# Ledger of designs, part 40: peptides against a protein of PDB entry 3OAK

Target 1, 145 residues: chain A of PDB entry 3OAK
Amino acid sequence: DDLEQYLDEKILRLKDEMNIAAQLDIDTLNKRIETGDTSLIAMQKVKLLPKVVSVLSKANLADTILDNNLLQSVRIWLEPLPDGSLPSFEIQKSLFAALNDLPVKTEHLKESGLGRVVIFYTKSKRVEAQLARLAEKLIAEWTRP

## One batch from the design tools (peptide; aimed at target 1 R75 L109 K110 I119)

Design b1_p27_8_s2 (made by RFdiffusion4, then SolubleMPNN; from b1_p27_8, 8 letters changed)
Fold by OpenDDE base, seed 1:
Structure b1_p27_8_s2 (fold): chain B 145 residues (1-145), chain A 27 residues (1-27)
Amino acid sequence: as target 1 above (145 residues)
Amino acid sequence: SEEEREERIEEVFDEEDRKLLAKMYTP
């Protein structure tokens, strides 16, 4: 119906915005590495984060989020950056918190690749302890019988 | 049970997923 179509389009637009933000940050950091210009700062994901969190927190959007594989873009945002660093503490914390409230199923984890990246966060020594614990909590929930 | 949990883990994170993770994300 009209409402479902509207919500699908809303999520797909956000998905596109997230992918663009991620690519722009990658481009910025690649240029920083190539030129040595330390004034180049990747901020596109951080700027968009409040909007992403707002959408992910809406209970009425859960099905639309999962059906349209928005979690693929969440996975992209969580991946290591070209300089080997991780996304900001706030991005990690906010996304892990939002994911905790979504009814994520096995099929969503596989089609998005999100399961693999969250496992990375449970094992990496570069991740803050409190965030590693949040990642572990997600894995525990997703693998609960 | 622990066995049920292990089966669920294998369902969610199959061998191919684990291999891909090892290649892409080195702790």
Scores: peptide ipSAE 0.190, ipTM 0.739, DockQ to the pose 0.053
OpenDDE base, seeds 2, 3, 4, 5: peptide ipSAE 0.025, 0.038, 0.120, 0.025; ipTM 0.510, 0.589, 0.702, 0.528

Design b1_p27_8_s3 (made by RFdiffusion4, then SolubleMPNN; from b1_p27_8, 8 letters changed)
Fold by OpenDDE base, seed 5:
Formats: structure tokens, C-alpha cells, sequence
Structure b1_p27_8_s3 (fold): chain B 145 residues (1-145), chain A 27 residues (1-27)
């Protein structure tokens, strides 16, 4: 099916873009640490965030998103950075909000590793209370009997 | 039930996962 293929390609491209953005930000931060150049700012994820949120919010893409394990890239974006810091408040908030609307199943959580990362956000003292609550809501939804 | 919820949590979260994440990402 042409449409199915088109949607798969769209999601896979985004997945690739997300992974690249994450790696570029990691590279930037590592270089910042190594050189001490504080002018180096990791901005790739932030720049791509609107596109990610837009895609995640489209109901007609839900199956394609889940089938292509885009959640793995979401997990990567949520993981702590090389300096131990967490991704920006905006990234966390936007992704948690977007995830709330997806019909995420256990298999998707396992395949992506997203489950453990979101649980991390419920437990870590480095996470803002507001965001921890959003993470808790996700866990509650994903673990419904 | 709470028991079922715990089972679901265990399906996606290993008890050591949190500690591993902390070790990996905390300098």
C-alpha cells in the first residue's frame, strides 16, 4: 500500500532525525566538557521538538509510530545527558504530554525501553515535581490491568 | 487490581533499572 509505505518512511525519517539530533547534542555537550567552551549549546533536539510533537499528536500516525518503534527515539531524548543533566523542561513536558495520547502497549515499552526511563522520572530527585507527576500518569496508564 | 498493576510494572521495569540509569548518567 502506497499510503502505508509513505507513512512508514515518514516515521522512519523522523526517527533517524531524532537519533541524529540526540547524537549531535551529545557530541556538543561532550565537546563543551572537553574544551570548556561554554558557548557550545546543544540545540538540535529543541529545534526538532515541534516536528516531533506534531507527528506524535496525529492520531492517524499512531500505529505507524508504534510499529516503527519511534518510542525508542523518544526514550533516547528523555535519557540523561553526558553531564548527568536531564533534557530541557520543555522537552520533558512536551514528550510526556504527547505520549499521553498514544495507545502505548507493554510490547512497545519493552521494545523502546521507554518504560524504565519514564519510571526513572518518577523516582529521580533531579526531576521537577510537575514533570514527575506527568511521568506518574503515564506509568499509571501503561500499567492498567 | 494493585497486584496486576505491579505485574505490569515488572514487565517494563527491572528493579535495577533505576540504579543503572543513575550510575550511567550521574557523574
Amino acid sequence: as target 1 above (145 residues)
Amino acid sequence: SEEERLEKIEEVFDEKDFELLEKMYTP
Scores: peptide ipSAE 0.123, ipTM 0.717, DockQ to the pose 0.052
OpenDDE base, seeds 1, 2, 3, 4: peptide ipSAE 0.025, 0.027, 0.116, 0.116; ipTM 0.548, 0.541, 0.712, 0.718; seed 2 fails the geometry check

Design b1_p27_8_s4 (made by RFdiffusion4, then SolubleMPNN; from b1_p27_8, 8 letters changed)
Fold by OpenDDE base, seed 3:
Structure b1_p27_8_s4 (fold): chain B 145 residues (1-145), chain A 27 residues (1-27)
Amino acid sequence: as target 1 above (145 residues)
Amino acid sequence: SEEERLERIEEVFDEEDFKKLELMYTP
């Protein structure tokens, strides 16, 4: 199916872009720590965030998103950074909101590791209360019997 | 049910993973 192949390629390209953005930000922050150059700012994820949110919000892409394990890249984006900080408030908020609209199943949580990371956000003392509540909402929906 | 909810939580959560993340990303 031509459409199916097109959509798969689209999501896989985004997945690669997300992974690259995450690594570039990690590299930037590591270099900032090593050199003390405070002009180095990690912005790759922030720049790509609108595209990620746009894709995650499209109902017609849900199956393709889940089948290609795009949630693994979402998990990567949510993990803490080298300096111990969490991704920006905007990244957390936008991703949690977008995830709420996806028909995520247990198998997707397992294969992506997203479940563990979102639970982390419900338990960590470093997470803003508003975002912790969003994470809790996701866990409640994903674990609904 | 609460039982089913707890089972699903256990499937997606590992306490050790949480500790590893906190340890790894704390300067």
Scores: peptide ipSAE 0.103, ipTM 0.684, DockQ to the pose 0.049
OpenDDE base, seeds 1, 2, 4, 5: peptide ipSAE 0.032, 0.026, 0.049, 0.047; ipTM 0.535, 0.539, 0.657, 0.651

## One batch from the design tools (peptide; aimed at target 1 I119)

Design b1_p28_1 (made by RFdiffusion4)
Pose (drawn by RFdiffusion4):
Parts: structure tokens; sequence; C-alpha cells
Structure b1_p28_1 (pose): chain A 145 residues (1-145), chain P 28 residues (1-28)
């Protein structure tokens, strides 16, 4: 019905917006490298983050989020950038907190590649200790026999 | 340089994460 299509469209639009924001930040960081212009900063993901947090925190949107592979975009947002730098602390914390509340299943991890990037957060030296503990906790919740 | 070192370390950590992820997928 219309309501279900409306919710799918809402998540699909957010997925595309998140992908555009991540790609624009990547372009900015590549541009920052090719040209050593130190004033260049990547802020598109930070600008969109409240909208992403608002959608991820709604329990009645969990099915729509999971069914439409929005977690793929979340993985893109957590990936290290071309120079090896991580996204801002606020992005990391907001995304991990939302993952703690979502009923993520193996199939979602398979389609999104989210599990791979969370393992990276348990090894990275640039990740704050509290967020490493959250990442380890999530890996544990997902590697249950 | 520092930026090159950070990039190489991040590539290595990502490669290890990939190997561990493949192992987890095999166990499922």
Amino acid sequence: as target 1 above (145 residues)
Amino acid sequence: SEAEERKEEAEEEMEEAQEEWEEILEEL
C-alpha cells in the first residue's frame, strides 16, 4: 500500500543522500591531496548526520531500514577515507549507538559489508577506546554460534 | 610522510578485517 511505499521511498532517498554526501567528502579529500589546499574540509556527512540519526533511531522504521540495505550506506560512512583518516567522532559514535539498537541479522551484514568495517574499528589505532569497546561488543553480538 | 604511513596502516588493517570477515562468513 501507499504507506509502505512511502516508507521504502523515505529510506531509499536517505540511502542516496548518504551516498552522495560520502562521495562528495571523498572528492574533497582527494582534491585536498592532489592540491595541497589545507583549507579543504569534508563536512557533507556531518551536515546530513542529524537526518540519518533521526531515521536510524525510530524502532518503527527498523524493518524498512534493514530491508532496503540502508546499512550499506552506514558502512560507507564508517570506512576510512583515502588518506587513512576516519570520519568525525560524532559520526562514529552516532552510528554505533544506532547499530546497538537495531536488530541486525546475518543477511543484513552480508548485504551491507558492515561486519568488515566494524572489525576495522577494533584494530584501528585512531579510534577512541570507548568506541572500540562498542565495536567489539557489536562484533560479539554478531558472532554468536 | 605521516599521511602516507596512516594510509598504508589503514590499508593493512582493512585487509586483515577482510580476511577475518571471510572467515566469519564461512562459519555461517

Design b1_p28_1_s1 (made by RFdiffusion4, then SolubleMPNN; from b1_p28_1, 13 letters changed)
Fold by OpenDDE base, seed 3:
Structure b1_p28_1_s1 (fold): chain B 145 residues (1-145), chain A 28 residues (1-28)
Amino acid sequence: as target 1 above (145 residues)
Amino acid sequence: SELEKLKEEAERILKEAEKEWEEWLAKQ
């Protein structure tokens, strides 16, 4: 119906915005590495984060989020950056908190690639302990028999 | 350099994570 279509389009638009933000930040960091211009700061994801959090936190959007593979964009946002650094702590914290409240199933992990990245967060020593523990919790929940 | 080391570490761990994920998938 009209509402379902609206919600799908809303999520797909956000997905696109997230992907663009991620790519712009990657481009910025690559340019920073290339030129040595330390004034180049990747800010696109941070700017969009409040909108992402707002959407991910809405229980009534859970099915739409999962059905449209928004988790793929979440995965992209969590991946290591070109310089090997991780996304900001706030991005990590916000996204992991949101993931903790979503009814994520194995199929969603497969189609998004999120499982691999969350495992990364259980292994990287550069991840804050509190988030590493949360990542482990998520993996444990998602891999339950 | 330190930056190079961090990048290499991230890449290494990502590969490890990928391997573990693939192994888990294979068991499903």
Scores: peptide ipSAE 0.593, ipTM 0.927, DockQ to the pose 0.935
OpenDDE base, seeds 1, 2, 4, 5: peptide ipSAE 0.582, 0.587, 0.585, 0.586; ipTM 0.924, 0.925, 0.924, 0.925

Design b1_p28_1_s2 (made by RFdiffusion4, then SolubleMPNN; from b1_p28_1, 9 letters changed)
Fold by OpenDDE base, seed 5:
Structure b1_p28_1_s2 (fold): chain B 145 residues (1-145), chain A 28 residues (1-28)
Amino acid sequence: as target 1 above (145 residues)
Amino acid sequence: SELEELKKEAEELMKEAEEEWEEILAKE
């Protein structure tokens, strides 16, 4: 189907862009740590966030998102950074909100590694309470019998 | 250092999260 193929390609392109953005930010932060150059700012994910949110919010893309394991890239964006910090509050908030509206199943959590990372967000004292509670809700929903 | 502590904390919590996730999967 032409439409399905188009949507797959769209999601796969975004997935690639997300992965590149994450790696560039990691590289920037690592260089900042190594050199002490505080002018180095990781902003690639922030720049791409509006596009990510736009895609994740489209109901007609839900199946394509899940089938192409875009959640793996979401997981990568949520992981702790090289300096031990977490991604920006806005990234956290936006992604968790989007996850709340997706029909995520256990299989998607396993293949993406997202399950572990969301549990992390239920445990970290550096996570805002509202997001920790949402993370708990998601885990409960995703692991229902 | 503070940096080392933050990294250590994150790593420990990620390890715990992995263990809990595996436990959840095992019970299903």
Scores: peptide ipSAE 0.622, ipTM 0.929, DockQ to the pose 0.854
OpenDDE base, seeds 1, 2, 3, 4: peptide ipSAE 0.619, 0.617, 0.621, 0.622; ipTM 0.928, 0.928, 0.929, 0.929

Design b1_p28_2 (made by RFdiffusion4)
Pose (drawn by RFdiffusion4):
Structure b1_p28_2 (pose): chain A 145 residues (1-145), chain P 28 residues (1-28)
Amino acid sequence: as target 1 above (145 residues)
Amino acid sequence: SEAEERKEEAEKEMEEAQEEWEEILEEW
């Protein structure tokens, strides 16, 4: 029905917006490298983050989020950038807190590649200790026999 | 440089995460 299509569309639009924002930040960081212009900063993901947090925090949107592979875009947002730098602390913390609340299943991890990037956050030296503990906790919740 | 070192370390960490992820997928 219309309501279900409306919710799918809402999540699909957010997925595309998140992807555009990640790609624009990557372009900015590549541009920052090719040209050593130190004023260049990547802020598109940070600008969109409240919208992403608002959607991820609604329990009645969990099915729509999971069914439409929005977690793929979350993984993109957590990936290290071309120079090896991580996204801002606010993005990391907000995304991990939201994942703690979502009923993520193996099939979602498979389609999104989210598990791979969360393992990275348990090994990275540039990740704050509290977020590493959250990543380890999520890895544990997902590697249950 | 420091930026090159950070990039190389991130690439290595990502490779290790990939290997561990493949193992988890096999187990499933």

Design b1_p28_2_s2 (made by RFdiffusion4, then SolubleMPNN; from b1_p28_2, 12 letters changed)
Fold by OpenDDE base, seed 2:
Structure b1_p28_2_s2 (fold): chain B 145 residues (1-145), chain A 28 residues (1-28)
Amino acid sequence: as target 1 above (145 residues)
Amino acid sequence: SELEKLKKEAEELMKEAEEEWKKWLEEE
């Protein structure tokens, strides 16, 4: 199936782009910490966010997204940064909103590690209240029979 | 340092989150 193959490749490319963006931001922040150069700003994820949101919002891509474990990259984007801080509010908000509309199953949570990270967001005092509540909602839905 | 405190806090919470997640999986 040409279409399915095309969609798989599209999602896998995005997955790779997301992973690269995350690593570049991590590298930037680590360098900032090491050198003290406060002019170093991590911007790669923010720049790619619109594309990520666009893809995650497509209902017809849901199966492809889940089957190719794009949620692993979503998890990576949500993880605490090298300095212990969290990704930008916009990233959090956008990704949680997208997750809320995806038919995520336990198997996807396991293979992506997303379950652990979202639980983290229910526990962190550095998370905005509205997003903490959304994280709790997701966990409740995912753990509901 | 403040940086170390933040990192440690995040790590500890991630460990707690992992434990809770594992418990949930065991109940499934």
Scores: peptide ipSAE 0.554, ipTM 0.909, DockQ to the pose 0.870
OpenDDE base, seeds 1, 3, 4, 5: peptide ipSAE 0.549, 0.554, 0.550, 0.553; ipTM 0.908, 0.910, 0.909, 0.909

Design b1_p28_3 (made by RFdiffusion4)
Pose (drawn by RFdiffusion4):
Structure b1_p28_3 (pose): chain A 145 residues (1-145), chain P 28 residues (1-28)
Amino acid sequence: as target 1 above (145 residues)
Amino acid sequence: EEEKIEEVRKFLAETEEERLEKLDELNE
């Protein structure tokens, strides 16, 4: 019905917006490298983050989020950038807190690649200890026999 | 706006497996 299509569209629109924001930040960081222009900063993901947090925090949107593979975009947002730098602390913390609340299943991890990037957060030296503990906790919630 | 969406979708579809392999390498 119309309501279900409306919710799917809402999540699909957010998925595309998130992908565009991540790609624009990557372009900015590549541009920052090719040209050593130190004033260049990547802020598109930070600008969109409140909209992403608002959607991820709604329990009544969990099915729509999971069914439409929005977690793929979340994994893109957590990936290290071309120079090896991580996204801002606020993005990391907001996304991990939202994942703690979502009923993520193996099929979602498989389609999104999210498990791979969370393992990276348990090994990275640039990740704050609290967020490493959250990532390890999530890996544990997902590697249950 | 729609052209940008399709450009980004196409690019991500072409680079998806390469990015997952890169994450696997980093997790070694």

Design b1_p28_3_s1 (made by RFdiffusion4, then SolubleMPNN; from b1_p28_3, 12 letters changed)
Fold by OpenDDE base, seed 5:
Parts: C-alpha cells; structure tokens; sequence
Structure b1_p28_3_s1 (fold): chain B 145 residues (1-145), chain A 28 residues (1-28)
C-alpha cells in the first residue's frame, strides 16, 4: 500500500545516504594515507549520525529497516577504517544502542554481515569496556537457542 | 545523485571482502 511504499523508499534513501557517507570517509582516509595530509579527517558518518539514530529508534520502522537490509549499512559504518581506526565513540555507542532495540533475527545477520563486525568489537582491545559489553550482549541475544 | 549512489554501492561491494577480512587481523 501507499504507506509501505513510502516507508520502503524512506529507508532505502537513508541506506544510500549512509553508504555514501561511509565511502566518503573511506576515501578521505585512503587519501590521507597516500598523501600524508593529516588535515584530512573523516567526518561524513558523524554528520549523518543524528538522522540515522532518529530512524533506527522508531519502532514502527523496524520491519522496514530489517526488510531493506539497512543493517548492512550499519555494519559498514561500524567497520574499521582503512588506517585501522574505529568509527568515533559516539557512532559506536549510538549504533549499538539502536541495535539493542531492534528485533534482529538470524536471517538479518546473515544478509548484513553484522554478526562478524559485532564479534570484532567483543574481541577488540581498543573498544571501550561499556561498548564491548554491549556487543557481547547483542551476540548473546542473537545466538539464543 | 543516482550515478553517485551506483558508484558508491559498487565500490563498497568491490572492497567488502577485503574490509571484512581485516577484522581478525586487527584483533590479533
């Protein structure tokens, strides 16, 4: 129906925006590595984060979010950057919080690759303890019998 | 914008395997 179509289009547009932001940050840091220009800072994801959080927090969008594999873009946002650095603490915190409230199922983990990245955070020595605990909580929930 | 989206999605797909394989390396 009209509402479903509207919601799908909304989420797909956000997904595209998220992917653009991610790739721009990747490009920025790749260029930084190549040129040594330390003035190049990856800021695109941070700029878009409020919009992402707003959408992910809406319960009425959960099905649309999951059906359109927005979690793939969430996964991409959480990935280490070309220089090995992690996304900002705020991005990590916000996304893990949002994931905690989504009814994520095994099928969503498979199609998004999110599980692999969250496992990374449970093992990382560079992640803040509170976020590591959140990652562990998510893994525990997703692997429930 | 549509062309940009297409290029971005293609690039992300192209580099996905490499990015995911780095995860375990960074945790060693």
Amino acid sequence: as target 1 above (145 residues)
Amino acid sequence: MEELIKKVNEELKKTEKERLEKLEELNK
Scores: peptide ipSAE 0.703, ipTM 0.956, DockQ to the pose 0.529
OpenDDE base, seeds 1, 2, 3, 4: peptide ipSAE 0.697, 0.698, 0.700, 0.701; ipTM 0.955, 0.955, 0.955, 0.955

Design b1_p28_3_s2 (made by RFdiffusion4, then SolubleMPNN; from b1_p28_3, 9 letters changed)
Fold by OpenDDE base, seed 3:
Structure b1_p28_3_s2 (fold): chain B 145 residues (1-145), chain A 28 residues (1-28)
Amino acid sequence: as target 1 above (145 residues)
Amino acid sequence: MEELIEKVRKELKENEEERLKKLEELNK
């Protein structure tokens, strides 16, 4: 119906915006590595984060989010950057909190690749303990029989 | 804008496996 189509288009547009933000941050840090210009700062994801959080927090969008594989872009946002650094603490905290409230199923993990990245966070020594514990909680919930 | 979207989609896809392989390396 009209509402369903509107919501699908809304989520797909956000997905595109998230992908652009991710790639721009990757490009920025690659340029920083290449040139040594330490004034280059990756800020695109941080700028878009409030919009992402707003969408992910809406219960009425949960099915649309999952059906359109927005979790693929969430996964990309959580990946380590070219210099090996992780996304900001605020990005990690916000996204893990949002994931905790979504009815994520096995099929969503497979099509998004989210499982591999969240497992990475359970093992990383560079992740804050509180977020590592939350990552472990998510993995346990997603792997329940 | 559409050109940028397609460029980004392609670039993210092409480099995906390389990025994911780094996960294990970074945790060693």
Scores: peptide ipSAE 0.660, ipTM 0.951, DockQ to the pose 0.515
OpenDDE base, seeds 1, 2, 4, 5: peptide ipSAE 0.658, 0.656, 0.656, 0.636; ipTM 0.950, 0.950, 0.950, 0.947

Design b1_p28_3_s3 (made by RFdiffusion4, then SolubleMPNN; from b1_p28_3, 10 letters changed)
Fold by OpenDDE base, seed 5:
Structure b1_p28_3_s3 (fold): chain B 145 residues (1-145), chain A 28 residues (1-28)
Amino acid sequence: as target 1 above (145 residues)
Amino acid sequence: MEELIEKVRKWLEENEQERLERLEELNK
């Protein structure tokens, strides 16, 4: 219906915005490396983060979020950068917290690739212990029968 | 904006395998 269509479009737009933000930050960081200009700061994801968290926290959007594979963009945001660095602590913390309340199923993990990324965080030596524990909690919940 | 969206989508698709392999590499 009209509402469903509206919600789908909203989520898909956010998904696109998230992907753009990820690409822009990567480009910024790559340029920083290439030019040595340390004034270049990747801020696009941070700027969009409140909107992402707001959407992810809404129970009435859960089905729309999952059906439209928004988790793929969440996964992208959590991925390490080409140089091996991780997204900011705030992004990690906020996204893991938001994921905690979503009814994520195996099919969503497969289509988004989120499972692999969260597993990465459980094993990474570069991740804060508290976030590694939260990642482990998520994996445990997602793998429950 | 639409053009940018398409470019980003294409980029993500093209390097997805590399990104996935990076996870495993970094966890070693």
Scores: peptide ipSAE 0.694, ipTM 0.954, DockQ to the pose 0.592
OpenDDE base, seeds 1, 2, 3, 4: peptide ipSAE 0.654, 0.627, 0.690, 0.627; ipTM 0.947, 0.943, 0.953, 0.943

Design b1_p28_3_s4 (made by RFdiffusion4, then SolubleMPNN; from b1_p28_3, 9 letters changed)
Fold by OpenDDE base, seed 5:
Structure b1_p28_3_s4 (fold): chain B 145 residues (1-145), chain A 28 residues (1-28)
Amino acid sequence: as target 1 above (145 residues)
Amino acid sequence: MEKLIEEVRKKLKEEEEERLERLEKLNE
């Protein structure tokens, strides 16, 4: 219906924006590595983060978020960057918090690749302890029988 | 903008497995 179509379009637009932000940050850091220009800073995801958090926090959007595989873009945002660094603490904290309230199922983990990235966070020595614990909690919940 | 969206989707997809495979390497 009209509402469903509207919500789908809204989420798909956000997904596109998230993908662009991610790729721009990747490109920025690749260029920094290539040129040695340390003035190049990846900031596109941080700029878009408030909008992402706002959408992810809406209970009425949960089904639309999951059905449109927005978690794929969330996964991309959480991935290590070209230089091996992690996204900012704020991005990690905000996204893990948002994920904690979504009714994520096994099928969503597989189609998004989110499970692999969250497992990475459970094992990383560079992740804040509180976020590593939250990542472990999420994995446990998502893999419930 | 639409062209950019398509290019980004393509590039992200092409490099997806490479990025995911790096996860294990970074944790070793």
Scores: peptide ipSAE 0.643, ipTM 0.946, DockQ to the pose 0.547
OpenDDE base, seeds 1, 2, 3, 4: peptide ipSAE 0.634, 0.638, 0.634, 0.635; ipTM 0.944, 0.945, 0.944, 0.944

Design b1_p28_4 (made by RFdiffusion4; failed a check: a repeat of another design)
Pose (drawn by RFdiffusion4):
Structure b1_p28_4 (pose): chain A 145 residues (1-145), chain P 28 residues (1-28)
Amino acid sequence: as target 1 above (145 residues)
Amino acid sequence: SEAEERKEEAEEEMEEAQEEWEEILEEL
C-alpha cells in the first residue's frame, strides 16, 4: 500500500543522500591531497547526520531500514577515508549507538558489509577507547554460535 | 610522511578485518 511505499521511499532517498554526502567528502579529501589546500574540510556527512540519526532511532522504521540495506550506507560512512583518517567522533558515536538498538541479522551484515568495518574499529589506533568497546560489544552480539 | 603512514596502517587494518570477516561468514 501507499504507506509502505512511502516508508521505503523515505529510506531509499536517505540512502542515496548518505551516499552522495560520503562521495562528496571523499572528493574533498582527494582534492585536499592532490592539491595541498589545507583549508579543505569534509563536512557533508556531518551536515546530514541529524537526519540519519532521526531515521535510525525510530523503532517503527527498523524493518524498512533493514529491508532496504540502509546499513550499507552506514558502513560507507564508517569506512576510513583515502588518507586513512576516520570520520568525526560524532559520526562514529551516533552510528554505533543506533546499531546497538537495531535488530541486525546475519543477512543484513552480509548485504551491507557492516561487519567488516566494525572489526576495523576494534583494531584502529585512532578510535577512542569507548567506541572500541562499543564495536567489540557489537561484534560479540553478532558472532554468537 | 605521517599521512602516508596513517594510510598504510589503515589499509593493513582493513585487510585484516576482511580476512576475519571472511572467516566469520564461513562459520555461518

Design b1_p28_4_s1 (made by RFdiffusion4, then SolubleMPNN; from b1_p28_4, 11 letters changed)
Fold by OpenDDE base, seed 2:
Structure b1_p28_4_s1 (fold): chain B 145 residues (1-145), chain A 28 residues (1-28)
Amino acid sequence: as target 1 above (145 residues)
Amino acid sequence: SELEEEKKEAEEIMKESEEEYKKILESL
């Protein structure tokens, strides 16, 4: 129906925006590595984060979020960056909080690749303890049939 | 370099994470 189409379009637009932001940040950091110009700072994801959080927190959008594989973009945002660093703590904290409230199923993990990245957060020593524990909780919940 | 080592470490952990996730999926 009209509402469903509207919501799909909304999520797909956000997904596109997220992917663009991620790529721009990657490009910035790659250039930083190549040139040594430490004034280059990747900020596109951080700028878009409030909008992402707003959407992910809406219960009425959960089905649309999952059906349109927005979790793929969430996965991309959580992946290690070209310099081996992680996204900002704020991004990590916000996204993990949002994931904790979504009814994520195995099928969504498969199509998004999110499971692998969340496992990464249980292993990396560069992750804050509170987020590592949350990552462990999520994996346990998602992988118990 | 330090940067190269950090990148390498992240890649190794990602590889390990992928392998672990595959095993989990096989058990479901």
Scores: peptide ipSAE 0.570, ipTM 0.922, DockQ to the pose 0.886
OpenDDE base, seeds 1, 3, 4, 5: peptide ipSAE 0.569, 0.568, 0.566, 0.568; ipTM 0.921, 0.921, 0.921, 0.922; seed 4 fails the geometry check

Design b1_p28_4_s2 (made by RFdiffusion4, then SolubleMPNN; from b1_p28_4, 10 letters changed)
Fold by OpenDDE base, seed 5:
Structure b1_p28_4_s2 (fold): chain B 145 residues (1-145), chain A 28 residues (1-28)
Amino acid sequence: as target 1 above (145 residues)
Amino acid sequence: SAMEELKKEAERLMKEAEEEWKEILEKL
């Protein structure tokens, strides 16, 4: 119906915005590595984060989020960066909190690649303990038969 | 360098995570 179409378009636009933000930050960091210009700061994801959190927190958008594979963009935002660093703590915390409230199924993890990345967060010693534990919890819940 | 070490660690852990994920999927 009209509402469903509206919601699909909303999520797909956000997905595109997230992907663009991620790529711009990657480009910025790569340029920083190449030039040594420490004034180059990757800020695009941080700028978009409030909007992402707002959308992910809406219960009425859960199905639309999952059906349109927005989790792929979430996965991209969680991946290690070109300089070997991890996304900001706020990005990690916000996204994991949002994931904790979504009815994620195994199929969504497969199509998004999110399963692998969340496992990474259970393994990295650079991840805050509280988030590592949450990552473990999520994997356990998502992979229950 | 520090950056190179961080990248190497991240790549190693991502590879391990991929293998673990595959194992999980095979057992489901």
Scores: peptide ipSAE 0.705, ipTM 0.950, DockQ to the pose 0.845
OpenDDE base, seeds 1, 2, 3, 4: peptide ipSAE 0.702, 0.702, 0.705, 0.705; ipTM 0.950, 0.949, 0.950, 0.950

Design b1_p28_5 (made by RFdiffusion4)
Pose (drawn by RFdiffusion4):
Structure b1_p28_5 (pose): chain A 145 residues (1-145), chain P 28 residues (1-28)
Amino acid sequence: as target 1 above (145 residues)
Amino acid sequence: ESEELMEELTEYNEEVAEESEELMEELT
């Protein structure tokens, strides 16, 4: 029905917006490298983050989020950038907190590649200790026999 | 150029998904 299509469209639009924001930040960081212009900063993901947090925090949107592979976009947002730098602390914390509340299943991890990037957050030296503990906790919730 | 970038991003995402599945199986 119309309501279901409306919700799917809402999540699909957010997925595309998140992808555009991540790609624009990557272009900015590549541009920052090719040209050593130190004033260049990547802020598109930070600008969109409140909209992403608002959607991820709604329990009645969990099915729609999971069915439409929005977690693929979340994984892109968590990936290290071309120079090896991580996204801002606010993005990391907000995304991990939202994942703690979502009923993520193996099939969602398989379609999104989210598990791979969370493992990176348990090894990275640039990740704050509290977020590493959250990442380890999530890996544990997902590697249950 | 935009179509080629989309294809590369799709392939990348498929590779990352395969690698994530294998790693999560090893850890389980």

Design b1_p28_5_s1 (made by RFdiffusion4, then SolubleMPNN; from b1_p28_5, 16 letters changed)
Fold by OpenDDE base, seed 1:
Structure b1_p28_5_s1 (fold): chain B 145 residues (1-145), chain A 28 residues (1-28)
Amino acid sequence: as target 1 above (145 residues)
Amino acid sequence: EEEKRRKEEEERLRRLQEESAKLLEELT
């Protein structure tokens, strides 16, 4: 199927963009720690966020998203940063909202590591209460009998 | 070395973003 292949390629490109954006933000924060230059701001994920949210919101892309393990990149975006901080409130909120509408299965959680990270958000004292509750809802949905 | 890697990543990201600039439009 030519269309399926086309969509796979597009999702894989987005996956690459997400991974590179995450690494660039890590590099920025590492440099900030090294140099003490507080003017260095990690913004690559924030800049790409609207595109990510738009793709994740498309019902017709759900299978392509899951089959290509885009959730691994979502997991990467949710991981703590070198300075110990978490991704921005907006990134967390937007991703949790988008995840709520995807038909995520156990196999997707395992291959992406997303389950473990979302559980972290239910337990961390650094996470805003509102977002912790969203994470709890996701866990409840994914563990639904 | 780290700086070199960073610049390479920035360039790669730029290229990917340009190549996929119409991703949302094409997937809609």
Scores: peptide ipSAE 0.228, ipTM 0.792, DockQ to the pose 0.033
OpenDDE base, seeds 2, 3, 4, 5: peptide ipSAE 0.086, 0.061, 0.026, 0.202; ipTM 0.639, 0.587, 0.540, 0.757; seed 2 fails the geometry check

